# Peptides against a protein of PDB entry 6B4E: the designs that were tried, part 164

Target 1, 295 residues: chain A of PDB entry 6B4E
Amino acid sequence: TNFDKISKMFWHYKDKIAQIKQDIVLPIKKADVNVRNLLSRHKRKINPKFGQLTNSNQQLFKIQNELTQLINDTKGDSLAYHWILNFIAKAVVHQAETEVRVKPESALPLGKLTLYLLVQFPELQELFMARLVKKCPFVIGFTCEIDTEKGRQNMGWKRNNENKWEDNTSYDERMGGILSLFAIITRLQLPQEFITTTSHPFPIALSWHILARICNTPLNLITNTHFVILGSWWDAAAVQFLQAYGNQASKLLILIGEELTSRMAEKKYVGAARLRILLEAWQNNNMESFPEMSP

## One batch from the design tools (peptide; made by RFdiffusion4, then SolubleMPNN)

Design b2_p26_4_s2 (from b2_p26_4, 12 letters changed)
Fold by OpenDDE base, seed 1:
Structure b2_p26_4_s2 (fold): chain B 295 residues (1-295), chain A 26 residues (1-26)
Amino acid sequence: as target 1 above (295 residues)
Amino acid sequence: DEEYEKKLKQLEEEFEKILKEQEELE
């Protein structure tokens, strides 16, 4: 694991966020009134769609089609198109922070929708990844110290209106929700219509990188959150990960579930205890995955 | 700790081989 490379990647996406604000978000505020009105209407139509997802594939396809049409309506103006995609990227991540954190299995329909959009609209990929990394650096295996204000900000900690940091539980849950979504995306197959024409934008290999990079993280930087997000990843993708990489996947799961937890045993992290339980369940042939969606 | 690092290094090397093989099949 090259941490310099990871750091460069992290800052690349931080810069991308700044660029998005400067080149997309701010310019739209000064755009033609017709464009602003169009985007306002589309925003209002798009925003509730993510909350309308269920465990139904039929409902998913309906929403996919509706969003596709709404996005296509903006293609006549490049700035408007990129603005709406950025809005979608933000909305998806927000849904992960709010809904997935409390109902992890909701990551599956959300992930399927997101993957469809990422393939259908390739320009969404960089916008989405930038938002993910900003909110949850764990998606690329980045970790820094959180003893400073800047460190906490870099790791996606939020402050409330009173300028107080969110509590540890809230942070852990948000990170878990976002990571669950990303994990799902990495383990999903492309929609059938794209399998032969397009490569997966965020393949299962990215899950490997997350796990390996966390395993390589200096122990003094490992927190309860690391184990929480590993547990979230496990629930979301462990079965498919094992299917993809077989024996090598098994070794890595043992490394995080047994070895890493053991190395950090003195900290008595609750997240680590949960991960140990997941490992034991797997060893007893009781590894579970999210339920498949209905037709 | 040394054993842990060795295991991790080995896994990373093996994974790189897997990725290379997958790319060749595509």
Scores: peptide ipSAE 0.391, ipTM 0.864, DockQ to the pose 0.826
Fold by OpenDDE base, seed 3:
Parts: structure tokens; C-alpha cells; sequence
Structure b2_p26_4_s2 (fold): chain B 295 residues (1-295), chain A 26 residues (1-26)
């Protein structure tokens, strides 16, 4: 694992966030009133749709079509188009932070929708990844110290209005929710209409990188959150990961589930305990995945 | 933990091979 490379990637996306603000968000505020009105209307129509997802494929397809039309309506203006995509990127991540954190299985329909949009609108990919890395650096296996204000900010910690950091449980849950979404995306197959024409924008190999990079993280930087997000990843993608990489996947799962947890046993992390339970379930041939969506 | 590091290194090497092979097939 090249930590310098990971760090560069992290800061690339941090810079991208700044660039998005400068080149997309701020300019729209000064755009023509008609454009602003259009985007306002579209925002209001788009935002509720993420919460309308269910375990129904029929509902998913409906929402996909509706969003596609709404996004296509902005393509005549490049700035408007990028603005709406950036809005969608933010909305999807927000949905992961709020809904997926409390109902992990909701990551599946959200992930399917997101993957569809990522393929249908390639410009969304960079916007989405930047937002993910900002909110949850774990998606690229980045970790830094959190004993400083800057470190906590880099790792996606939030402060309230009183400048107090969020509690550990809230942070863990948010990170778990975001990571669940990303994990789902990495393990999903492309929609049938895209399989032969497009490469997967965030393939299962990215899941490998998450796990491997965490395993390579200095132990003094490993926290309960690392184990929580590993558990979230496990629930979301372990079955498909094993299918993809076979024996090598097994070795890596053992490494995180047994070896990494053992190395950190003295910390008695709750997340680590859960991960061990997941490992044991797998060893007992009882590995579970999220239920498939209904027609 | 030398064993842990060895295992991890081995896994990374194996994965790199897998990725390379996949790229060659594409």
C-alpha cells in the first residue's frame, strides 16, 4: 500500500470539492434568473425521490426514469447540468448518512439508483466520488490522526452549532451508512443496457482497496470506526466479494475479521466484536447478504 | 507482527497480479 498515493488521492478530491464550489455552485447564484428558477424547481422535484425508494424494482425504475428526464432537461446549459449533478451527488450521500445508517439494507436500492445515474451521466462520477471522500475518507482507505481539529475534519467529523464534535456513535453510524452505500455500488452489476458498452465506474476492486488499505493502516490510527465500517462493508458486499475473488477474497476477509481484530483486542472495540461475529457466521456457513429487491 | 505483514504483502501482490491479468484481458 502506497500511503502517499492515497494521500494524494484524498487531497485531489478535497481540491475537487473546492473547485466545485468555485466553478459550479457559486456561478449559478449569479446565473440568469430563468436558469436559477429551473434549477430550483428541479431541486424540489429531485430531492424527495431518494426517500421514495423501496425494495421494489418497479419503484426503482420509475424513479430512474423520472430523474433521467429531470437531468436531461438541464443538458442545454452545461453549468446547470453540472449543478444538478452535484446536487444529486450531495443528496445521495446525505441519504446514506440519514437513512442507510439506520437501515443498512436500504443501501441496495439507493446503490442501484446511484449506479444507474453514474453510468447514464458520467460527469456525476467525479462529483460523487469527491463528495464521498469528503464525507467518508474510508471509501478510499484514507486514515489520518483525529487528535487534532484538522485531522478530525479531514476524517469527516462534524461539529454542531456550539462547536462541539459529534459523538462517536453518531460518527460511526454515519461512516457506516456511507460506506455501505459505496460497498453496494462496487458490488453491483451494471444495468443490463450498459454491460456491453460501459465499464463499471466503481468496480469491486475498489472494495479490495478499502480492506487492504485499512489492514495496512498503522495500528495507532485504527479506531472503532474502522471496524464499524468494515462490518458495514461486510454486510453490504462480502458475499459478492467472495464470488469475485474467491480464495484471495477469503484470505483478506480472514485478515480483517481475525487478524486485525486480534491485533486490536486490547482496545475491546465494539465494532471489532461485531466483525468477529460476522466472521464466525461466515465460518459456520451462515454469511448473509441484503435481501434482493422485489419486482 | 511479521506474519501479519507477510500475509498482507502476499495478498497485495496476488491482487496486483489479478488486476494486471484483468487489464490484459480487456
Amino acid sequence: as target 1 above (295 residues)
Amino acid sequence: DEEYEKKLKQLEEEFEKILKEQEELE
Scores: peptide ipSAE 0.395, ipTM 0.865, DockQ to the pose 0.688
Fold by OpenDDE base, seed 2:
Structure b2_p26_4_s2 (fold): chain B 295 residues (1-295), chain A 26 residues (1-26)
Amino acid sequence: as target 1 above (295 residues)
Amino acid sequence: DEEYEKKLKQLEEEFEKILKEQEELE
């Protein structure tokens, strides 16, 4: 694990967020009223669609088509197009923070939708990744100290209007929700129409990197959140990860589930305890995945 | 700790080989 590379990647996306604000968000506020009205209408139509997802492929395809049309309507204006994609990126991550947080299995339809959009609209990829890294640096295996204000900010901690940090449970759950979505995306197959023409934008190898980078993280930087997100990842992708990498995947799962948890046993992290339970379930041939979507 | 690090290093090396092999097959 090259931590310098990870750090550079982290700051790249932090810079990208600043660039997006400067080059996309702010300019639209000063754009022609017709453009602003168009985007306002589209925003209103797009936003509820993420909440309309169900465990139904039919519903998914409907929403995919509707979103595709709405996004295509903006392609005549590059700035408008990028603005709407950035809006979608933010909305998807927000959905992970809220809905997936409380219902992890909802990551599957959301992930399928997101993956479709990422392939259909390649410009969404950098916008989405930047938003993910900003909100949940764990998606690239980045971690830093959280004993400073800047450290907490870098790790995606939120403050309320009174400048009070969110509670640990809220943070853990949000990170888990976001990581679940990303994990799902990494383990999903491309839609049939793209398999022969496009490479997966966020392949399952990225899941390997998340796990390996966490395993390489200095122990003094490991928190309960690390184990929470590992558990979230496990629920979302462990089965498919084992299918993809076989024995090597197994070794890595044992490394996080047994070895890493043991090394941190003195901390008595709740997340670590859950991860142990997941490991034991696997050892007893009871590893579960999210249910497949209905036709 | 040394054993842990050794295992992790080995896994990373194995993974790099897997990735290389996959790229060659594609």
Scores: peptide ipSAE 0.390, ipTM 0.863, DockQ to the pose 0.775
Fold by OpenDDE base, seed 5:
Structure b2_p26_4_s2 (fold): chain B 295 residues (1-295), chain A 26 residues (1-26)
Amino acid sequence: as target 1 above (295 residues)
Amino acid sequence: DEEYEKKLKQLEEEFEKILKEQEELE
């Protein structure tokens, strides 16, 4: 694991967020009133759609089509197009922070929708990844110290209006929700219409990187959150990960579930205890995956 | 600790091989 490379990647996306604000968000505020009105209307139509997802593929396809039409309506203006994609990126991550946080299995329909949009609109990929890394650096296996204000900010910690940090449970749940979504995306197959024409934008290899980079993280930087997000990842993608990489996947799952938890046993992290339970369930041939969506 | 690091290094090497093989097949 090259930590310098990971750090460079992290800061690249931090810079990208700043660039998005400068080149997309702020210019739209000064754009023609007709463009602003168009985007405002589209925003209002797009925003509720992510919450309308169910375990139904039929509903998913409906929403995919509706969003596709709404996004296509903006393609005549490059700035408007990028603005709406950035809005979608933010909305998807927000949905992960709120809905997936409390209902992890909702990551499946959300992930399918997101993957479809990422392939259909390639410009969404960098916008989405930048937002993911900003909110949850764990998606690229980045970890830094959180004993400083800057460190906490870099790791996606939020402060309220009184400058009080969010509680540990809230942070853990948000990170878990975001990572669940990303994990789902990495393990999903491309929609049938794209399989022969496009490569997967965020393939399952990225899940490998998450796990391996966490395993390589200095122990003094490992927190309960690391184990929480590993558990979230496990629920979301462990079955498919094993299918993809076989024995090598097994070794890595044992490494995180047994070895890493053992090395951190003195901390008595609740997240680590849960990960142990997941490992034991797997060893007893009781590994569970999210249920498949209905037709 | 040494064993852990050794295992991890080995896994990373194995994964790199897998990735190369997948790229060659695509």
Scores: peptide ipSAE 0.385, ipTM 0.862, DockQ to the pose 0.771

Design b2_p26_4_s4 (from b2_p26_4, 9 letters changed)
Fold by OpenDDE base, seed 4:
Structure b2_p26_4_s4 (fold): chain B 295 residues (1-295), chain A 26 residues (1-26)
Amino acid sequence: as target 1 above (295 residues)
Amino acid sequence: DEEYKKKLEELEEEFEELEEEEEELE
């Protein structure tokens, strides 16, 4: 694990967020009233779509088609197009922070929708990844100290209106929700229409990187959150990860589930305890995955 | 700690080899 490379990636996406604000978000505020009105209408139509997802593939396909049409309507104006994609990126991550947080299995339909959009609209990929890294640096295996304000900000901690940090539980749950979504995306197969023409934008290898990079993280930087997100990842992708990498996957799962948790046992992290339970369930041939979607 | 690091390094090497093989097959 090259931590310098990871750090460079992290800051690349931080810079991308700043660039998005400067080159997309702010310019639209000054754009022609017709463009602004178009985008406002589209925003209002797009926003509820993510909450309309269910465990139904039929419903998923409906929403995919509706969003595709709405996004295509903006392609005549490059700035508008990028703005709407950035909006979608933000909305998807927000959905992970809210709905997936409390219902992890909802990551599956959301992930399928997101993957479809990422392939259909390649320009969404960089926008989405930048948003993910900003909100949850764990998606690229980045960790820094959180004993400073800047460190907490870098790790995606939020402050309320009173300038107080969110509580640990809220942070853990948000990170878990976001990581669940990302984990799902990495383990999903491309839609059939894209399999032969497009490479997976966020393949299962990215899950490997998350786990490996966390394992390589200095122990003094490991927190309960690391174990929480590992547990979230496990629920979302462990079965498919084992299918993809076989024995190597097993070794890595043992490394995080047994060895990393053991090394941190003195901290008595609740997330670590849960991860141990997941490991034990796997060892007893009781590893579970999210239920498949209905037709 | 040393054993842990060694295991992790071995896994990373194995993974890199796997990724290279997959890229060659694509």
Scores: peptide ipSAE 0.253, ipTM 0.794, DockQ to the pose 0.820
Fold by OpenDDE base, seed 2:
Structure b2_p26_4_s4 (fold): chain B 295 residues (1-295), chain A 26 residues (1-26)
Amino acid sequence: as target 1 above (295 residues)
Amino acid sequence: DEEYKKKLEELEEEFEELEEEEEELE
């Protein structure tokens, strides 16, 4: 694991967020009234659609088509197009922070929708990844100290209006929700219409990197959150990960589930205890995945 | 700790080899 590379990648996306604000968000505020009105209408139509997802493929396809049309309506203006994509990126991550947080299995339809959009609109990829890394740097296996304000900010901790940090449970759940979404995306197959023409934008190898990078993280930087997100990843992607990499996947799952948890046993992290339970379930041939979507 | 690091390094090497093999097969 090259930590310098990870750090560079982290800061690249942090810079991208700043660039997005400067080059997309702020300019639109000064754009023509007609453009602003168009985007406002589109925003209002787009935003509810993420909450309309169900465990139904038919509903998913409907929403995909509706979003595709709405996004295509903006392609005549590059700035408007990028603004809508950035809005979608933010909305998807927000949905992960709120809905997936409380209902992890909802990551599946959300992930399918997101993957479709990422392939259909390639410009969304950088916008989405930047937002993910900002909110949950665990998606690229980045970890830093959280004993400083800057460190907490870098790790995606939020402050309220009173400048108080969010509670640990809230942070853990948010990170788990976001990581669940990302994990799902990495393990999903491309839609049939794209398999022969496009490579997967965020392939299962990115899940490998998350796990390996966490395993290589200095133990003094490992927190309960690391185990929480590993558990979230496990629920979301462990079955498919094993299918993809076989024995190598098994070794890595044992490494995180047994060895990493054992090394941190003195901390008595709740997340670690859950991960142990997941490991034991797997060892007993009872590894579960999210239910497949209905037709 | 040394054994853990060694196992992880071996896994990373094996993964890199697998990725290279997959790229050769595509």
Scores: peptide ipSAE 0.244, ipTM 0.789, DockQ to the pose 0.897
Fold by OpenDDE base, seed 3:
Structure b2_p26_4_s4 (fold): chain B 295 residues (1-295), chain A 26 residues (1-26)
Amino acid sequence: as target 1 above (295 residues)
Amino acid sequence: DEEYKKKLEELEEEFEELEEEEEELE
């Protein structure tokens, strides 16, 4: 694991966020009133769609079509198009922070929708990844110290209006929710209409990188959150990960589930305990995945 | 833990090899 490379990647996306603000968000505020009105209307129509997802494929397809039309309406203006995609990227991550954190299985329909949009609108990919890394740097296996204010900010910690950090449980849950979504995306197959024409934008290999990079992280930087997000990843993608990489996947799952947890046993992390339970379930041939969506 | 590090390095090497093979097939 090249930590310098990971760090560079992290800062690349941080810079991208700044660039998005300067080149997309701020310019729209000064755009023609008709464009602003269009985007305002579209924003209002788009935003509730993510919360309308259910375990129904029929509902998913409906929402996909509706969003596709709404996004296509903006393609005539490049700035408007990128603005709406950036909005979608933010909205999807927000949905992960709020809904997926409390109902992890909701990551499946959200992930399917997101993957569809990522393929249908390739410009969304960079916008989405930048937002993910900003909110949850674990998605690229980045970790830094959280003993400093800057370190906590880099790791996606939030402060309230009173400048108080969020509690550990809230942070863990948010990170778990975001990571669950990302994990789902990495393990999903492309929609049939795209399989022959497009490569997967965030393939299962990215899940491998998350796990491996966490395993290589200096132990003094490993926190309960690391184990929480590993558990979230496990629930979301472990079955499919094993299917993809077979014996190699098995080795890596043992490494995180047994070896890493053992190395950190003295810390008595609750996330680590949960991960061990997941490992044991697997060892007992009882590995579970999220239920498949209904027709 | 030298054993842990060794295992991880081996896994990473194996994965890199797999990725390279996949890229060559593309």
Scores: peptide ipSAE 0.249, ipTM 0.790, DockQ to the pose 0.789
Fold by OpenDDE base, seed 5:
Structure b2_p26_4_s4 (fold): chain B 295 residues (1-295), chain A 26 residues (1-26)
Amino acid sequence: as target 1 above (295 residues)
Amino acid sequence: DEEYKKKLEELEEEFEELEEEEEELE
């Protein structure tokens, strides 16, 4: 694992966030009042859609169609179009931080919706990935020290209005929620209408990168959060990952579930204990996956 | 936009290289 390259990727997306602010967000604030009003109306219509998802494919398709129409209404103005996509990217990640955090299985409908939008609107891909990396660097297997303010900020830690860091549990749950969404996206098949025309924008190989890069991370940088997000990933994608890579997948799952947890045993991380339980369940032929969505 | 496309292409190449290195964990 070339950590210098991973670091470069991380900073590339950090720069992209700054660029988005400068070239999309700020210019819209100075745009024509009609454009601003249009976007405000669309924002209000789009935002609740992510919370309206259920374990129903019928409901998913309805929301997909509604969002597609709303996004298409902005295509006449490139800046407005990119602003809406950036808003969607932020909204999806926010939904992962809040809903998926408390109900991991909700990542499935959210992931399906997101994947559809990523393919339907390719310009969303870069905006979404930049937002993911900013909020949860684990999605690209990036880790840095968190003993400094800058390090914590880089790893997506939040401060409240009193300049106090969020609780460890809150951070762990947010990271788990975001990673669950990303893991789901990586293991989903493209919608039938896109299979022959488009490659998967975030394929299962990206899950491989996450696991491998965490395994290669210096042990002094490994925290409870690493094990929490690995557990979240496991629930979301382990079954499909095994189907995709077979024996290679098995080796990597053993590395994270057995070897990494053993190396860190002295820390007594709760996340590591949970991951060990997941490993044991798999070894006993009792690996669980999220239930499929209803028609 | 062209500079960005170039950076994206470089990033994709970096991903491929990283994937090859990470597969050695077998």
Scores: peptide ipSAE 0.025, ipTM 0.562, DockQ to the pose 0.038; fails the geometry check

Design b2_p26_5_s3 (from b2_p26_5, 11 letters changed)
Fold by OpenDDE base, seed 3:
Structure b2_p26_5_s3 (fold): chain B 295 residues (1-295), chain A 26 residues (1-26)
Amino acid sequence: as target 1 above (295 residues)
Amino acid sequence: DLEEQRKKQHEKELEQAKKDIEELLS
């Protein structure tokens, strides 16, 4: 694993966030009142859509169509278009931090919606990835020390208004929620209408990178969060990962489930214990996946 | 002890798996 490459990728997306603020967010604040009003109306219509998702494909398709229309209405103004996509990127990640955090299986409809939008609106891809990496660097297998304030910030830790860091459990759950969404996206097939014309923007290979990079991370940087997000990934994508890579996938699952957990046994991480349970379930031919959505 | 031997063999397999994965990533 080339950690320099991963670091460069991390900082690339950090720079992208700064660029988005400079080139998209700030300019809109100074835009014509008509443009601002349009975007405000669209924001109000778009925001609740992500919470309206259910385990229903019918509902998913309805929301996809509604969002598509709303986004298309902004294409006449490039700045407005990019602003609305950036808003969507933020909203999707926020949904992962809140809803998927407490209900991991909700990642499936959210992931399907997100993947559709990523393909339908390619400009969303960089905006979304930048937001993901900022909020949850684990999505690219990036890890740094959290002994410093800057390190914690880089790893997506939040402070409250009293300048107190969020609780470990809250951080773990948020990271798990975001990673669940990303894992789902990587293992989903493209919608039927795009299969022949478009490559998957975030393919299953990105899951491979996450696992491999974590396995190669220096042990002194491994925390409970690493095991939590690996468990979240496992629930979201392990079945499909095995289908995609076969024996090589098995080796990697054993590495994270057995080898990595064993190496960190002295820490008695709760996340590691859960991951071992998932490994054991797999070994007993009881690997579970999220239920498929209804028609 | 058969259990110890199994454990040792399993550890060896895990180390080999790690090497194999590293090679795949190189």
Scores: peptide ipSAE 0.024, ipTM 0.482, DockQ to the pose 0.029
Fold by OpenDDE base, seed 5:
Structure b2_p26_5_s3 (fold): chain B 295 residues (1-295), chain A 26 residues (1-26)
Amino acid sequence: as target 1 above (295 residues)
Amino acid sequence: DLEEQRKKQHEKELEQAKKDIEELLS
């Protein structure tokens, strides 16, 4: 694992966030009133749609079409278009932080919608990744120390209005929710209409990178959160990961489930205990995946 | 053929994955 490369990627996306603020978010505040009004209306229409997802493909397709139309309405103005995409990127991640964290299986419809949008609107890809990395750097396998304020900020820790750090459980759950979404996206097949024309923007190989990079992370940087997000990843993508990489996948699952948990056993991390349970379930041929969506 | 290119890319990714896992196990 090349940690220098990972760090460069991390800071690239940090810079991208700053760029987005400077080039998209701030300029729109000074844009023509008609543009601002358009975006305000679109924002109000778009925002609730992510919460309207169910385990129904029919409902998914409806929402896809509605969002596609709303986004297309902004294409006449590049700034407006990018602003809407950035809003969507933020909204999707927020949905992962709030809903997926408490209902992991909701990552499936959200992931399908997100993947569709990422392919339909390629400019969303960088905006989405930047937001993901900012909120949950685990998506690229980045880890730093959290003993400093800056370290915690880099790892996506939030402070409340009283400048108090969020609770450990809250942080773990948020990271788990975001990673569940990303894991789902990596293991989903492209919609049929895109298979012949487009490559998968975030393929299953990115799941490999997450696991491998965590396995190679210095043990002194490994926390309960690492095990929590590995467990979230496992629920979301382990079955498909095994299908994709076969025996090599199996070896990596054993590394995270057995070796990494064993090395950290003295810490008695709750997340590690859960990951061990998942490993044992797999060893007993009881590996589960999220239920498929209905027609 | 785009399908062939995708297949080749997938094979390349799998090969890289094999190398990466070997490094981890070493």
Scores: peptide ipSAE 0.029, ipTM 0.687, DockQ to the pose 0.815; fails the geometry check
Fold by OpenDDE base, seed 1:
Structure b2_p26_5_s3 (fold): chain B 295 residues (1-295), chain A 26 residues (1-26)
Amino acid sequence: as target 1 above (295 residues)
Amino acid sequence: DLEEQRKKQHEKELEQAKKDIEELLS
């Protein structure tokens, strides 16, 4: 694993976030009143759509169509278009931090919607990835020390209004929610209408990178969070990952489930214990995936 | 000891898996 490359990628997306603020968010505040009004109306219509997702494909398609129309309405103004996409990127990640956090299986409809939007609106891809990396660097297998304030910030830790760091459980669950969404996206097939015309923007290979990079991370940087997000990934994508890479996938699952947990046994991480249980379930032919969506 | 041999073999398999993964990523 080339950690320098990963670091460069991490900072690329950090810079992208700064660029988005400067080139998209701030300029809209000074835009024409008609543009601001349009975006305000669209924001109000778009925001509740993510919470309206269910395990129904019919409902998913309805929401896809509604969002597509709303986004298309902004294409006449490039700045407005990019602002709406950035808003969507933020909203999707926020949904992962809140709903997926407490109901991991909700990542499936959210992931399907997100993947559709990423393909339908390619400009969303960079905006979404930047937001993901900012909130959860684990999506690219980036890890740094959290002994400093800057380190914690880089790893996506939040402070409350009283400048107090979020508790470990909250951070772990939030990271797990975001990682679940990303894992789902990587293992989903493109919608039928795109399979022959478009490549997958975030393919299953990105899941491979996550696992491999974590396995190669210096042990002194491995925390309970690493095991939590690996467990979240496992629930979201392990079945499909095995289908994609076969024996090579099995080797990697054994590395994270057995070797990595064993190396960190002295820490007695709760996340590691859960990951071990997932490994054992797999060894007993009881690996489970999220329920498929209804028609 | 059969159990000890089993453990050693398992460790070798894990090490080989690690090498294989590293090769795939290179």
Scores: peptide ipSAE 0.024, ipTM 0.508, DockQ to the pose 0.072
Fold by OpenDDE base, seed 2:
Structure b2_p26_5_s3 (fold): chain B 295 residues (1-295), chain A 26 residues (1-26)
Amino acid sequence: as target 1 above (295 residues)
Amino acid sequence: DLEEQRKKQHEKELEQAKKDIEELLS
């Protein structure tokens, strides 16, 4: 694993966040009142859509169509278009931090919606990835020390209004929620209408990278969070990952489930214990996946 | 002791697995 390249990628997206603020967010605040009003109306219509998702494909398609129309309405103004996509990127990640955090299986409909939008509106891809990396660097397998304030910030730790760091459990759960969403996206097939014309923007290979990079991370940087997000990934994508890569996938699952947990056994991480349970379930032919969505 | 032996074995296996994975990613 080339950690220098990973770091460069991490900082690329950090810079992208700054660029988005300067080139998209701030300019809209100074835009014509009609544009601002349009975007405000669209924002109000778009925002609740993500919470309206259920385990129903019918509902998913409805929301996809509604969002498509709302986004298309902004295409006449490039700045407005990019602003609404950035809003969507933020909203999707926020949904992962809140809903997926407490109900991991909700990542499936959210992931399907997100993947559809990523393909339908390619400009969303960089906006979305930048937001993901900012909030959960684990999505690209980036890890740094968290003994410093800057390190914690880089790893997506939040401070409250009193300048206190969030609780470890809260951080772990948020990271798990975001990673669940990303994992789902990587293992989903493209919608039928796109399969022959478009390549998957975030394919299953990115899951491979996450696992491999974590396995190659210096042990002194491995925390409970790493195991939590690996567990979240496992629930979201392990079945499909095995289908995609076969024996090579098995090696990697054993590496994270058995070898990595064993190396860190002295830490007695709760996340590691859970991951070991998942490994054992797999070994007993009881690997589970999220339930498929209803028609 | 057996625990230390197991630990060493796991470390060896992990290192080998890392190498194998890197080769797969190349």
Scores: peptide ipSAE 0.025, ipTM 0.476, DockQ to the pose 0.069

